Peptides against a protein of PDB entry 1LOE. Designs and how they scored, part 54

Target 1, 181 residues: chain A of PDB entry 1LOE
Amino acid sequence: TETTSFSITKFGPDQQNLIFQGDGYTTKERLTLTKAVRNTVGRALYSSPIHIWDSKTGNVANFVTSFTFVIDAPNSYNVADGFTFFIAPVDTKPQTGGGYLGVFNSKDYDKTSQTVAVEFDTFYNTAWDPSNGDRHIGIDVNSIKSINTKSWKLQNGKEANVVIAFNAATNVLTVSLTYPN
Target 2, 181 residues: chain A of PDB entry 1LOE as posed
Amino acid sequence: TETTSFSITKFGPDQQNLIFQGDGYTTKERLTLTKAVRNTVGRALYSSPIHIWDSKTGNVANFVTSFTFVIDAPNSYNVADGFTFFIAPVDTKPQTGGGYLGVFNSKDYDKTSQTVAVEFDTFYNTAWDPSNGDRHIGIDVNSIKSINTKSWALQNGKEANVVIAFNAATNVLTVSLTYPN

## One batch from the design tools (peptide; made by RFdiffusion4, then SolubleMPNN)

Design b2_p17_3_s3 (from b2_p17_3, 5 letters changed)
Fold by OpenDDE base, seed 1:
Structure b2_p17_3_s3 (fold): chain B 181 residues (1-181), chain A 17 residues (1-17)
Amino acid sequence: as target 1 above (181 residues)
Amino acid sequence: MGIRVYDPSKLAALIAA
């Protein structure tokens, strides 16, 4: 089994291993995807495309990714729209903004999207989000409408630690989020 | 933040199943 890994501890102004799309950029050793303004879409992609399945066996690889993120909204009572980690085809481009998080275009399942995302969704969209209106973590497959969600209490301005893992034996994607400090 | 993958369709299908 071959393992491919990458890590970015600090972001710099000349970050050659990232492809920036939309409003994404680096500043103060951080990756910034958006500013606190409406209708911004900022994305950053790891520059090297990755193989995640073996054509000989048909097996998909196990993987684990971990990162920290901060949502720092000027108004903690109205925070939109959230953050997403996603896996998409090599030619992926920014998609619909706002509630679609720049990753999807529909709440209807669309296999041509070929996109898996973990959303950290801070804004309730009545058309597709869980009816309780809670901020939530969601697993999205080819749709902004999550296949599974869990309520999440945002701590504005605090660093969240995230671990996302895929178990190829069970086909289960797991997500954990903690605020250590 | 995204990762670009050669043919993520199988992964998507497996997770959705």
Scores: peptide ipSAE 0.565, ipTM 0.953, DockQ to the pose 0.888
Fold by OpenDDE base, seed 2:
Structure b2_p17_3_s3 (fold): chain B 181 residues (1-181), chain A 17 residues (1-17)
Amino acid sequence: as target 1 above (181 residues)
Amino acid sequence: MGIRVYDPSKLAALIAA
């Protein structure tokens, strides 16, 4: 069957295969989604929309995404909300509500959002986050309130390797995060 | 970081189920 793939190893100042939204930009070959100030939202979208669903067969494609990210969050109080990898409709727009990671706008399930996100959440929002207050990885479907979460011990300022995979045979989305030694 | 998909509704529904 047909396969779509792409990779970005260096983020340049004129990255033409990305659509920047909000405060997203590139510097020093890195994608930066937020400034070191409060209340900022930045997103970057792969410029080419993708087909993952076959209308004739009803099948959803398998996919695997891998990336590396760095978060600076030396404390749990004066930090940004976190980072997401998300899959959204073509006309997706950044969302500005605090705590919603620029992707969602409600803790209520809204199927019209048609958005799946993996969150790497560094800020505890009492209204929807796991009660233990841990930094966490979450799988979000049409809501900022994750359908599943796992505690994540952030290694501050270190590169985390992430793999996100969808298995169409099992309908399971798998997320792994490692800090290579 | 996002990927835009023409119709992600099925994916969302399957994962949420």
Scores: peptide ipSAE 0.564, ipTM 0.953, DockQ to the pose 0.908
Fold by OpenDDE base, seed 5:
Structure b2_p17_3_s3 (fold): chain B 181 residues (1-181), chain A 17 residues (1-17)
Amino acid sequence: as target 1 above (181 residues)
Amino acid sequence: MGIRVYDPSKLAALIAA
């Protein structure tokens, strides 16, 4: 049994434990994934690949990740597509931008994607998002069309605390988001 | 923000189930 952990409290220009893709970069001790421009894709990947499935034991690892993010739009009613935390194969590259959040290419289930994402979706895409049009948190598996969603009220410019956990005993992925301030 | 995983297929299948 192995445990892998990492913590980034301050982002620097030469962040060694991140792989930047697309428009992702660091500034002012923060990781910036997107500019206020449509169809841009900015990604950052933790540099060390992880084994979460042990074929010898048949066990999937438990994991917990926590982070703080800020969506700061000049107009609270005119935001970009959102943000994702995702788990993808080691050779993952930026995918389709916009509503696909740079992580997926289809609303149809595509097992070749091998990608699990938690989306913090701020833009309503008629073709796949919940019909109520709410900004939402979604769990995405091999598709931009979420298997489950929860309405979420964006507090523009405020720090959101997120905890994402996978329980291997129950096979349940949980997501929590709070605005502590 | 992402993490890279060797063989995430099992995880994907379990979560989707």
Scores: peptide ipSAE 0.558, ipTM 0.952, DockQ to the pose 0.934
Fold by OpenDDE base, seed 3:
Structure b2_p17_3_s3 (fold): chain B 181 residues (1-181), chain A 17 residues (1-17)
Amino acid sequence: as target 1 above (181 residues)
Amino acid sequence: MGIRVYDPSKLAALIAA
């Protein structure tokens, strides 16, 4: 079977394999999705669209993605909404509604979104987040309301290692987050 | 951070099921 892969270890000022949306930008070889201001949305997309399923056979590919990220959220009330990794259609655009992580626009399931996201959510939205109010990791399909969540204790300002994998044999998406230090 | 996919509807449906 065929395999497509890519990796980005350092981000440059003219990153040809990324499409920047909203307030996303690169500085000092790092990708920054937000500015130090309220109500910002920043996204970065891998520039080449990818095929992940075969329309003739219906088979979906396995995939694995890994990355590191840092969030600065010293408290749970005066912070941004969080960060997300997402898979979306080729014409995806940033969404500006508060609490929707720049990806969604409703808590209602909308199949036309065709978007799968893993959220790392630092702000409690009463209308759709887990009632315990914990910071959490969520798997979102066509809605900001996660189909599954797990409490996440943020180590503020520390690098988190994330692995996201889809198993095509079981149709299960798995997420792991670790702080190596 | 996002990946653009040609027709992610199948993937979305499988994960949601």
Scores: peptide ipSAE 0.544, ipTM 0.950, DockQ to the pose 0.900

Design b2_p17_3_s4 (from b2_p17_3, 7 letters changed)
Fold by OpenDDE base, seed 1:
Structure b2_p17_3_s4 (fold): chain B 181 residues (1-181), chain A 17 residues (1-17)
Amino acid sequence: as target 1 above (181 residues)
Amino acid sequence: MGIRVYDNTKLADLIAK
């Protein structure tokens, strides 16, 4: 199988390899997705579409994505709604904001979405989030309701290093998050 | 932050938790 690698650590004011949607924009070194206000949706898409699945051969590519993100909330005790890395069809557009993170529209499974996401969710939505109310990392397939979650302790304003990998031999998606200090 | 793909049906179906 093929391997696709994608890494983003810094951004510039003239970031030509990104398609901005909604409120997303770049600063000196960072991509900013949202403002500290309600009901904002900011997305940035890698400009070149990628092949992960070859329908003729049946082969599925391995992929590894690494990036650094910061959640910088004015009030560390009231943080909404989080951040997501997603893989979606070429014609993807911003979806429902808030708890849907601009990526999904329902907790019901919708195969037409064709969207896989890793959420870094800072807000407890009773209708679909884990009942313990913890901030969490989730793997979402065609639904905002995660197929798997892991509790995650947010360090507000600190840089988190993330690695997301898909192993085509096992069909397992793995997520690693660290706060390097 | 997102990546756009041509036909993401298979990946969505394959991912195991």
Scores: peptide ipSAE 0.480, ipTM 0.933, DockQ to the pose 0.777
Fold by OpenDDE base, seed 5:
Structure b2_p17_3_s4 (fold): chain B 181 residues (1-181), chain A 17 residues (1-17)
Amino acid sequence: as target 1 above (181 residues)
Amino acid sequence: MGIRVYDNTKLADLIAK
């Protein structure tokens, strides 16, 4: 099957391959999605739409994306909601902020969303997050309520390396996160 | 941070299984 690769490690102030939505912008080689302000939504989209599924042939592509992120929380114990890497339709617009991370609007499964997200969730929302209250990585399909989660210890201000891959042969989405420094 | 896909129905269905 075909493979789509996406990798951006540094962002220029005039990054032309990104579409910014909400409060998202670039500065000093960093992509800033949003400040830690309640209900603020900031998004950045790769400017070129891609094909993962070809409805005419039935073929499904593999994809791999890698990126580095930093969370600079004003308070290590009182942070914003986190952020997501998401795959959404070409006409995607910012959705509900806060605990919905600007990507979803409900904890109920909604196939019309057509959205898959990997959340890096730093805030416990009682209504849908794992009951242990841990910060976590989640895989979200058409709902803010993750189909799978794993506890994640935030290292404030440190660079986290992330790799997200989809294997079309096995239908497995893989997420890895490391703090190399 | 997102990527845009022309038709994401199939991917969502596959991962949801």
Scores: peptide ipSAE 0.446, ipTM 0.925, DockQ to the pose 0.839
Fold by OpenDDE base, seed 2:
Structure b2_p17_3_s4 (fold): chain B 181 residues (1-181), chain A 17 residues (1-17)
Amino acid sequence: as target 1 above (181 residues)
Amino acid sequence: MGIRVYDNTKLADLIAK
């Protein structure tokens, strides 16, 4: 059994345990993934790849991760697409297609992506997002089109606390988001 | 923000069910 744990309470310019991709950077002790410009993709990856599934034993690991994020969305139209926490192959690269949160490139299921993401989506993409147009949390598997979504009322500019957990016994991924302040 | 995995096929398959 392998367990990988890390905690980052303060982001700095020399964040050696992160690999930055695209326009991702750190400032004011925060990780910033996007600029206030169009067509911006920024990603940060934990520098050490991990094993979630052991093909030899068939075992799948439980995991829990927690983090805090802030989204600035001044209105429902002139905003970025949102934020994702994702689990992807070691050679993952940022995806530049608009609306795909830098992670996916299609609404079609593509098993070769090997990517699981939790999206915190602030922009309504008619082609794949829930038709009610609500900002939402989604669970994405190999597609930007979520397998499950839940409406989410964004508190603009406020810190959201997130917990994401996978239970290997049930194969259930759970997501919790709260605004403590 | 991402985590890289050596082989993530199984996890994706399991969650998709």
Scores: peptide ipSAE 0.500, ipTM 0.940, DockQ to the pose 0.907
Fold by OpenDDE base, seed 4:
Structure b2_p17_3_s4 (fold): chain B 181 residues (1-181), chain A 17 residues (1-17)
Amino acid sequence: as target 1 above (181 residues)
Amino acid sequence: MGIRVYDNTKLADLIAK
């Protein structure tokens, strides 16, 4: 199978390979998705759509994405809802904010969403999040209610290195997060 | 932050299995 990959080493104010939605923007080599206000949604999309599945041949591509993110909050215990990396249809638009992370609209499975997301969730929503109340990484398929989660200890203001990979031979999506510093 | 896919139905189904 084919492998699709992309990387952006440094963000600039005139980033031509990103489509910004909502409050998303770039400054000082950083992509910023939120303003310092409540209940806003900021998104950035890689401008070039990709093919992962070919309906004629049935082929499914591998893909690997790596990025670094920082969550800046007043303290480690007072944070917003979190961050999401997502894969969505070409016409994707911002969805419900808050606990839905601007990516989904329901905890019910909705195949028409066609959206896969990796959430880095910093707010406990009793209705769908893991009952232990931990901040967590989740894999979301067509629903804000994750199909799988793992507890994650946020290090406020620290750079987290993330690798997300899909293996088409096994149909396994893997997520790794490290704090190297 | 996201990527856009022309048809994401299959991927979602595969991962959900």
Scores: peptide ipSAE 0.455, ipTM 0.929, DockQ to the pose 0.862

Design b2_p17_4_s1 (from b2_p17_4, 5 letters changed)
Fold by OpenDDE base, seed 1:
Structure b2_p17_4_s1 (fold): chain B 181 residues (1-181), chain A 17 residues (1-17)
Amino acid sequence: as target 1 above (181 residues)
Amino acid sequence: ATYNLSATVDLKEVFPA
């Protein structure tokens, strides 16, 4: 069994194990994906390819990722659009911004996308988001239209702890978000 | 507050050999 692990507790100005795309950058030892302005897309990629499954054996990797994030919007009643944690091919480039969160281009399933994402979505897009209009956590597979969602109350400016795990035996992806305070 | 979510994902389909 092969294991790949990494940990970044502080993000420096010369972070060698990340590839920055678009407006993504580091400041005050934090990874910043976007400023609170319209039409910005920022992404950061782990620079080393990760082996998800072995085609020879059919074995699929288990994985667990954890991170903390802060959304700090100038207006807590008008927050757009959120962000994603995603897995995509090594040559991935920024995709459609806005409600597509820079990682997808369609609400229709597109196998050529080859992207799995966990979205933290703060803006209701009527064309694909849950009809209740709630801010939500979503699991996205080759589409911005989530295969499952959970209503989520954003605490603007507060730190959230996230754990994302995949169990290869069951093919179940789990997401846990906690506001400790 | 804690929020939990899960879904079944076929990674072999998403990332074919």
Scores: peptide ipSAE 0.713, ipTM 0.966, DockQ to the pose 0.912
Fold by OpenDDE base, seed 2:
Structure b2_p17_4_s1 (fold): chain B 181 residues (1-181), chain A 17 residues (1-17)
Amino acid sequence: as target 1 above (181 residues)
Amino acid sequence: ATYNLSATVDLKEVFPA
């Protein structure tokens, strides 16, 4: 049995337990994934590798993660794609393809990507997003096309509290997003 | 407002040994 736990309440300019990729950076104790310009990708990785499952025993880790985020999207004309919480191999690199949220590089399923992501998607991509065009939360497995989605009404500039949990006994990943106010 | 979502994910499949 092993357990990994970490908590970051304030993101510092020299956050030792995070690896920043692309345009990801910290400011005012917040992690900022992109600057307010087009065609930018930013990511932050937990610096220590996580043992997600043990091939010898077959044991799969349970996990729970929580975070708070703010998205500023004051108008629909100039809006970014959103962001993801993701799990990927240690050598993962940012992907720059438009609409792929920095973690995928194709609209097609690709098992070699070895990526599980929870997306908070603020831009409707006709080719893969739910046809209703709603901003949405999605669970992505090796594909930008989510295996399940939930329509989500963004509260611009407001803090959203997220809890993501995985139950190894059932293989169920759950996502909860709450706007307290 | 609260939004809930779930799905089955086989991590052994996603991350082969």
Scores: peptide ipSAE 0.767, ipTM 0.972, DockQ to the pose 0.935
Fold by OpenDDE base, seed 5:
Structure b2_p17_4_s1 (fold): chain B 181 residues (1-181), chain A 17 residues (1-17)
Amino acid sequence: as target 1 above (181 residues)
Amino acid sequence: ATYNLSATVDLKEVFPA
């Protein structure tokens, strides 16, 4: 059994355990994925590859990740598309921006994508998002069209605490988002 | 406010050997 863990309290300008892609950068000890500018894609990858499952034994890893995020839109009524936490192949590159959140290219299931993502989606895309038009949390597997969603009320400028866990025994991915106040 | 979500995901299918 192998265990990999890491923790980042402060994000520095030369963060050794992150690979920045696109417009992602650090400032004020925070990781910033994008500026409040249209048509930008920013990503940050953990610099070390993670062994998600062992093809020799068939054993699948459990994992838990936690983070705090802030969406701070200049206008709370005019926000961008949101962001994702994702798992993808080691050589992953930024994908389609906008509603595809920089990690997908299709609303149709595409096994070649090899991507699992948790989306925090702040913009309604009629072609694939839940018909109620709500901002939402979603679980995405090889498609920007979520396999499950939960309506979510964005608190602009407020810190949200997120816990994402995968239970290998049940194959269940869970997401918990909390606004403490 | 707390929001919970879950789904079944087959990681072996997503990331084949």
Scores: peptide ipSAE 0.729, ipTM 0.968, DockQ to the pose 0.927
Fold by OpenDDE base, seed 4:
Structure b2_p17_4_s1 (fold): chain B 181 residues (1-181), chain A 17 residues (1-17)
Amino acid sequence: as target 1 above (181 residues)
Amino acid sequence: ATYNLSATVDLKEVFPA
């Protein structure tokens, strides 16, 4: 089974392995997905497509992705919708913004979406988010309504280290988020 | 603080040939 691993720690102004969509851009060694305005969608795609599975052999790839993110909002109690790490077809385009995080269009399962996402959701959408209203990490498969979630306490302005791994032998996607301080 | 989450995902189903 093939394994694909990559890590992005710092971003430069001449970043060549990213495709920017919408309002996404790099500045000060960071990837900025949106500006502090409503109804904006910013996305960045890894420019090197990964082969998820081989239809001839049936082999599914393992993968490990690590990155660091910061949510820095002027008001820690009034933030936007959050963001996702996602896997989608190479020709993917921005989808519905707001609570759909620019990645999905429906709370109903839609196989045509062909999207797996890990959401870091900072806004409670009554129609699909966990009823406890907590900010949360979610795993989304072809729907903004997560198949599983974990309550998460946002540390505004702090760096969060994320590791996302997929084990092809078990079909288990694992997410680990750590605030080291 | 560390947060862990996992789920079973069938990538062959999500990304059919």
Scores: peptide ipSAE 0.686, ipTM 0.963, DockQ to the pose 0.931

Design b2_p17_4_s3 (from b2_p17_4, 5 letters changed)
Fold by OpenDDE base, seed 1:
Structure b2_p17_4_s3 (fold): chain B 181 residues (1-181), chain A 17 residues (1-17)
Amino acid sequence: as target 1 above (181 residues)
Amino acid sequence: MTYNLSATVDLKEVFPA
């Protein structure tokens, strides 16, 4: 089984392994996806395509990715909309912003999307988010409506460590988010 | 504080050959 792993913890102005889309940019060794303004979409793509599975053998890759993030909102009680880590075709372009996080266009399953995402969602969208209204981590497959979610308490301005792993033997995608302090 | 989440995903279906 093929294995793919990478980690992104620092970003520079001359970051060569990232392709920026929309309002995404780097500052102070951090990747900034959006400013605290409405109707903005910022994306960053890993510049080297990864091989997910081998069509000849049917073998699917295991992968592990890790990164850190900070959400720094001016008003901790009014935070929208969050962000995603996602896997999509190499020619992917920004999709619908706002609650769709620049990655999806519908709450209905759309196989043509060809997108798997982990969302860190800070805003409750009644049409598709869990009914408890909690901020949440979600796993999204071809839809902004998550196939599974976990309630998550945002620590505004604090660094979170994330590990996302896929086990090809079980087809299980696992997400771990830690606030170490 | 640690939060864990998992789901079954068929990557062959999402990314067909």
Scores: peptide ipSAE 0.687, ipTM 0.963, DockQ to the pose 0.913
Fold by OpenDDE base, seed 5:
Structure b2_p17_4_s3 (fold): chain B 181 residues (1-181), chain A 17 residues (1-17)
Amino acid sequence: as target 1 above (181 residues)
Amino acid sequence: MTYNLSATVDLKEVFPA
């Protein structure tokens, strides 16, 4: 069994283990996906490809990812679309922006997308989001229309601690988001 | 405040060989 691990506590201006796409960049030792500008897409990819499952043995990897994010919107009542953590092929490029979060192109299941994402969605898109209109966490598989969601109250400007884990034995992906204060 | 969410995902189906 191979194990790949990495940790980034400070993001430098020349971060060698990240690939920046679109408007993604580093500043003040932080990773910034986008500025508060409409219709922008910023992405950051881990520079080394990882092996999700082994086609020779059929073994699927377990994984755990943890990170802290801050949404600091100029207007707490108008917070754009949100962002995603995602897994996609090594040659992935930015996809449709806005409500598609730069990761998907369709609300219909599209196997050619080859993308799994956890969305932190701050904008209600009537065509695919939960009808209650709540900001939400979602798990997305080859579609911006989540296979499951959880209503989430954004605390603007506050740090959110996230843990995303996949259990290969059960095929269950779990997401935990905590505001410590 | 903590929010939890889970779902079943078949990674072999998403990322076929």
Scores: peptide ipSAE 0.692, ipTM 0.965, DockQ to the pose 0.927
Fold by OpenDDE base, seed 4:
Structure b2_p17_4_s3 (fold): chain B 181 residues (1-181), chain A 17 residues (1-17)
Amino acid sequence: as target 1 above (181 residues)
Amino acid sequence: MTYNLSATVDLKEVFPA
């Protein structure tokens, strides 16, 4: 099958391959998704649509994406809800904010959502998050309640290198997050 | 520090034709 790969290492104010929604914008070679105010939603969409699978042939594409993120919180022990990388229809619009991270509206499986997300969740929502209360990485399919999670210790102000890959032969989505320093 | 996570996702189900 075909493989689609993309990575963005630097963001410019005139980035042509991004569509901004809500409070999302770029500055100082960084993508900023929030204005650090309560209940705000900032999103950025990759402007080139990706064909995930071909209905005529049934073939599903492999894909690999990589990016680096930094969470700068004034208080490392008091952060917001986190953020997601997501795949959704081209006409996607911002969804519920806060614990729903702007991409979902329910903890129940909703096929109409048509959204797959990797969450980097820094706030514990007792209604759907892992009971251990840890900050975590999650894989979400049509629900804010993750199908799988991994406890994650946020390193405030540090760059995290992320690689997200999908293997079409196995239908396995893999997430790797590394703090190199 | 490296964190790894994986899951099976049926993209045909999520994104039907």
Scores: peptide ipSAE 0.685, ipTM 0.963, DockQ to the pose 0.898
Fold by OpenDDE base, seed 2:
Structure b2_p17_4_s3 (fold): chain B 181 residues (1-181), chain A 17 residues (1-17)
Amino acid sequence: as target 1 above (181 residues)
Amino acid sequence: MTYNLSATVDLKEVFPA
Protein backbone atom coordinates (compact mmCIF):
# COMPACT_ATOMS: atom_id res chain seq x y z
CA THR B 1 0.00 0.00 0.00
CA GLU B 2 0.96 3.63 -0.42
CA THR B 3 -0.33 6.95 0.83
CA THR B 4 -0.08 10.40 -0.66
CA SER B 5 -0.93 13.30 1.60
CA PHE B 6 -0.65 17.05 1.37
CA SER B 7 -2.00 20.08 3.15
CA ILE B 8 -2.09 23.70 2.11
CA THR B 9 -3.18 26.00 4.88
CA LYS B 10 -2.20 29.17 3.09
CA PHE B 11 -1.53 29.54 -0.60
CA GLY B 12 1.73 31.29 -1.32
CA PRO B 13 2.90 33.09 -4.41
CA ASP B 14 5.34 30.29 -5.15
CA GLN B 15 3.34 27.23 -4.22
CA GLN B 16 5.69 24.38 -5.02
CA ASN B 17 3.16 21.57 -4.97
CA LEU B 18 0.76 23.18 -7.44
CA ILE B 19 0.89 23.63 -11.18
CA PHE B 20 -1.07 26.64 -12.29
CA GLN B 21 -2.90 26.64 -15.60
CA GLY B 22 -4.65 29.45 -17.38
CA ASP B 23 -5.56 32.36 -15.19
CA GLY B 24 -5.15 30.60 -11.88
CA TYR B 25 -3.04 32.45 -9.33
CA THR B 26 -2.57 33.07 -5.65
CA THR B 27 -3.19 36.27 -3.77
CA LYS B 28 -3.61 37.05 -0.10
CA GLU B 29 -2.90 33.43 0.70
CA ARG B 30 -5.83 32.26 -1.41
CA LEU B 31 -6.02 30.39 -4.67
CA THR B 32 -7.98 32.34 -7.24
CA LEU B 33 -9.16 30.52 -10.32
CA THR B 34 -10.58 33.35 -12.39
CA LYS B 35 -10.78 37.09 -12.54
CA ALA B 36 -14.08 38.88 -12.76
CA VAL B 37 -13.88 39.09 -16.54
CA ARG B 38 -15.33 37.16 -19.43
CA ASN B 39 -13.86 34.00 -20.88
CA THR B 40 -11.29 33.23 -18.23
CA VAL B 41 -10.25 29.80 -17.09
CA GLY B 42 -7.91 29.07 -14.24
CA ARG B 43 -6.81 25.76 -12.83
CA ALA B 44 -4.40 24.43 -10.27
CA LEU B 45 -3.12 20.88 -10.32
CA TYR B 46 -1.43 18.95 -7.59
CA SER B 47 2.08 18.67 -8.93
CA SER B 48 2.66 14.99 -8.17
CA PRO B 49 0.81 12.28 -10.06
CA ILE B 50 -1.45 10.15 -7.91
CA HIS B 51 -2.06 6.44 -8.17
CA ILE B 52 -5.81 5.99 -8.50
CA TRP B 53 -5.80 2.26 -9.01
CA ASP B 54 -3.36 -0.54 -9.68
CA SER B 55 -3.98 -2.42 -12.91
CA LYS B 56 -1.96 -5.39 -11.74
CA THR B 57 -3.75 -5.95 -8.45
CA GLY B 58 -7.06 -4.32 -9.24
CA ASN B 59 -6.88 -2.33 -6.03
CA VAL B 60 -8.55 1.05 -6.08
CA ALA B 61 -7.50 3.86 -3.80
CA ASN B 62 -9.63 5.42 -1.15
CA PHE B 63 -9.26 9.15 -0.84
CA VAL B 64 -10.52 12.15 1.04
CA THR B 65 -10.08 15.79 0.14
CA SER B 66 -11.13 18.84 2.07
CA PHE B 67 -11.01 22.49 1.20
CA THR B 68 -12.65 25.83 1.81
CA PHE B 69 -13.89 28.10 -0.92
CA VAL B 70 -15.54 31.46 -1.42
CA ILE B 71 -17.66 32.46 -4.37
CA ASP B 72 -18.66 36.02 -5.08
CA ALA B 73 -21.78 35.88 -7.20
CA PRO B 74 -24.36 38.40 -6.02
CA ASN B 75 -26.32 38.20 -9.26
CA SER B 76 -27.78 34.90 -10.38
CA TYR B 77 -27.72 35.82 -14.06
CA ASN B 78 -24.63 37.95 -14.53
CA VAL B 79 -22.35 35.38 -12.96
CA ALA B 80 -19.55 32.98 -13.76
CA ASP B 81 -20.06 29.24 -14.01
CA GLY B 82 -18.55 28.15 -10.71
CA PHE B 83 -15.70 25.73 -10.26
CA THR B 84 -14.77 22.08 -9.90
CA PHE B 85 -12.58 19.78 -7.97
CA PHE B 86 -11.42 17.21 -10.49
CA ILE B 87 -9.23 14.22 -11.15
CA ALA B 88 -7.81 13.88 -14.64
CA PRO B 89 -4.77 12.51 -16.47
CA VAL B 90 -1.40 14.11 -15.82
CA ASP B 91 -1.37 15.77 -19.22
CA THR B 92 -4.71 17.47 -18.67
CA LYS B 93 -5.08 20.94 -20.15
CA PRO B 94 -7.55 23.71 -19.44
CA GLN B 95 -10.66 23.74 -21.58
CA THR B 96 -12.03 27.07 -22.70
CA GLY B 97 -15.59 26.29 -23.70
CA GLY B 98 -18.09 28.43 -21.87
CA GLY B 99 -20.06 26.68 -19.21
CA TYR B 100 -17.76 23.68 -19.02
CA LEU B 101 -15.91 24.85 -15.91
CA GLY B 102 -12.52 24.63 -17.58
CA VAL B 103 -12.63 20.85 -17.47
CA PHE B 104 -14.94 19.64 -20.22
CA ASN B 105 -15.16 20.69 -23.85
CA SER B 106 -18.67 19.76 -24.91
CA LYS B 107 -22.08 18.98 -23.53
CA ASP B 108 -21.73 15.35 -24.56
CA TYR B 109 -20.35 12.42 -22.67
CA ASP B 110 -16.72 11.86 -23.63
CA LYS B 111 -14.93 8.90 -22.13
CA THR B 112 -11.63 10.14 -23.53
CA SER B 113 -11.68 13.04 -21.09
CA GLN B 114 -11.01 10.56 -18.27
CA THR B 115 -12.29 13.04 -15.74
CA VAL B 116 -14.15 12.80 -12.47
CA ALA B 117 -15.26 16.14 -11.13
CA VAL B 118 -17.29 17.66 -8.37
CA GLU B 119 -18.85 20.85 -9.59
CA PHE B 120 -20.06 23.81 -7.65
CA ASP B 121 -22.17 25.35 -10.35
CA THR B 122 -23.48 28.87 -10.05
CA PHE B 123 -24.86 29.36 -13.55
CA TYR B 124 -27.80 27.61 -15.16
CA ASN B 125 -26.97 26.14 -18.54
CA THR B 126 -30.25 24.93 -19.96
CA ALA B 127 -28.60 22.36 -22.19
CA TRP B 128 -27.19 20.22 -19.40
CA ASP B 129 -27.98 21.53 -15.93
CA PRO B 130 -30.94 20.39 -13.83
CA SER B 131 -34.12 21.88 -15.20
CA ASN B 132 -35.08 23.55 -11.94
CA GLY B 133 -32.40 26.15 -12.62
CA ASP B 134 -30.98 25.94 -9.12
CA ARG B 135 -27.37 26.49 -8.32
CA HIS B 136 -26.13 23.05 -7.52
CA ILE B 137 -23.43 20.66 -6.52
CA GLY B 138 -22.82 17.94 -9.06
CA ILE B 139 -20.80 14.81 -9.56
CA ASP B 140 -19.50 14.61 -13.10
CA VAL B 141 -18.08 11.58 -14.88
CA ASN B 142 -16.66 12.38 -18.30
CA SER B 143 -19.46 14.86 -18.83
CA ILE B 144 -20.60 18.30 -17.80
CA LYS B 145 -24.00 16.71 -17.38
CA SER B 146 -23.79 15.46 -13.82
CA ILE B 147 -24.69 11.92 -12.88
CA ASN B 148 -26.18 13.35 -9.71
CA THR B 149 -26.87 16.82 -8.37
CA LYS B 150 -28.00 18.59 -5.24
CA SER B 151 -29.63 21.99 -5.14
CA TRP B 152 -27.41 24.40 -3.25
CA LYS B 153 -28.07 27.88 -1.99
CA LEU B 154 -24.89 29.87 -2.35
CA GLN B 155 -24.08 32.12 0.55
CA ASN B 156 -22.46 34.91 -1.36
CA GLY B 157 -18.97 35.72 -0.22
CA LYS B 158 -19.07 33.22 2.62
CA GLU B 159 -16.65 30.40 3.24
CA ALA B 160 -17.92 26.93 2.48
CA ASN B 161 -16.19 23.88 3.86
CA VAL B 162 -16.10 20.91 1.51
CA VAL B 163 -15.22 17.28 2.09
CA ILE B 164 -15.01 14.90 -0.85
CA ALA B 165 -14.41 11.24 -0.17
CA PHE B 166 -14.23 8.10 -2.24
CA ASN B 167 -14.85 4.66 -0.82
CA ALA B 168 -13.19 2.06 -3.00
CA ALA B 169 -15.11 -0.81 -1.46
CA THR B 170 -18.43 0.64 -2.56
CA ASN B 171 -17.31 2.89 -5.42
CA VAL B 172 -19.25 5.69 -3.77
CA LEU B 173 -18.08 9.26 -4.05
CA THR B 174 -19.50 11.54 -1.38
CA VAL B 175 -19.57 15.31 -1.19
CA SER B 176 -20.36 17.40 1.84
CA LEU B 177 -20.60 21.17 1.74
CA THR B 178 -21.11 23.12 4.93
CA TYR B 179 -21.60 26.76 5.68
CA PRO B 180 -20.61 26.87 9.34
CA ASN B 181 -21.71 30.44 9.89
CA MET A 1 -26.28 24.50 6.54
CA THR A 2 -24.94 21.25 5.14
CA TYR A 3 -25.46 19.77 1.69
CA ASN A 4 -24.71 16.13 0.98
CA LEU A 5 -24.41 14.38 -2.36
CA SER A 6 -23.21 10.97 -3.46
CA ALA A 7 -22.86 8.86 -6.55
CA THR A 8 -21.37 5.60 -7.69
CA VAL A 9 -18.24 6.06 -9.76
CA ASP A 10 -16.25 3.26 -11.32
CA LEU A 11 -12.73 4.61 -11.40
CA LYS A 12 -11.49 1.64 -13.38
CA GLU A 13 -13.88 2.57 -16.13
CA VAL A 14 -12.98 6.24 -16.02
CA PHE A 15 -9.25 5.57 -15.94
CA PRO A 16 -8.71 2.35 -17.86
CA ALA A 17 -5.33 0.66 -17.80
Scores: peptide ipSAE 0.716, ipTM 0.968, DockQ to the pose 0.924

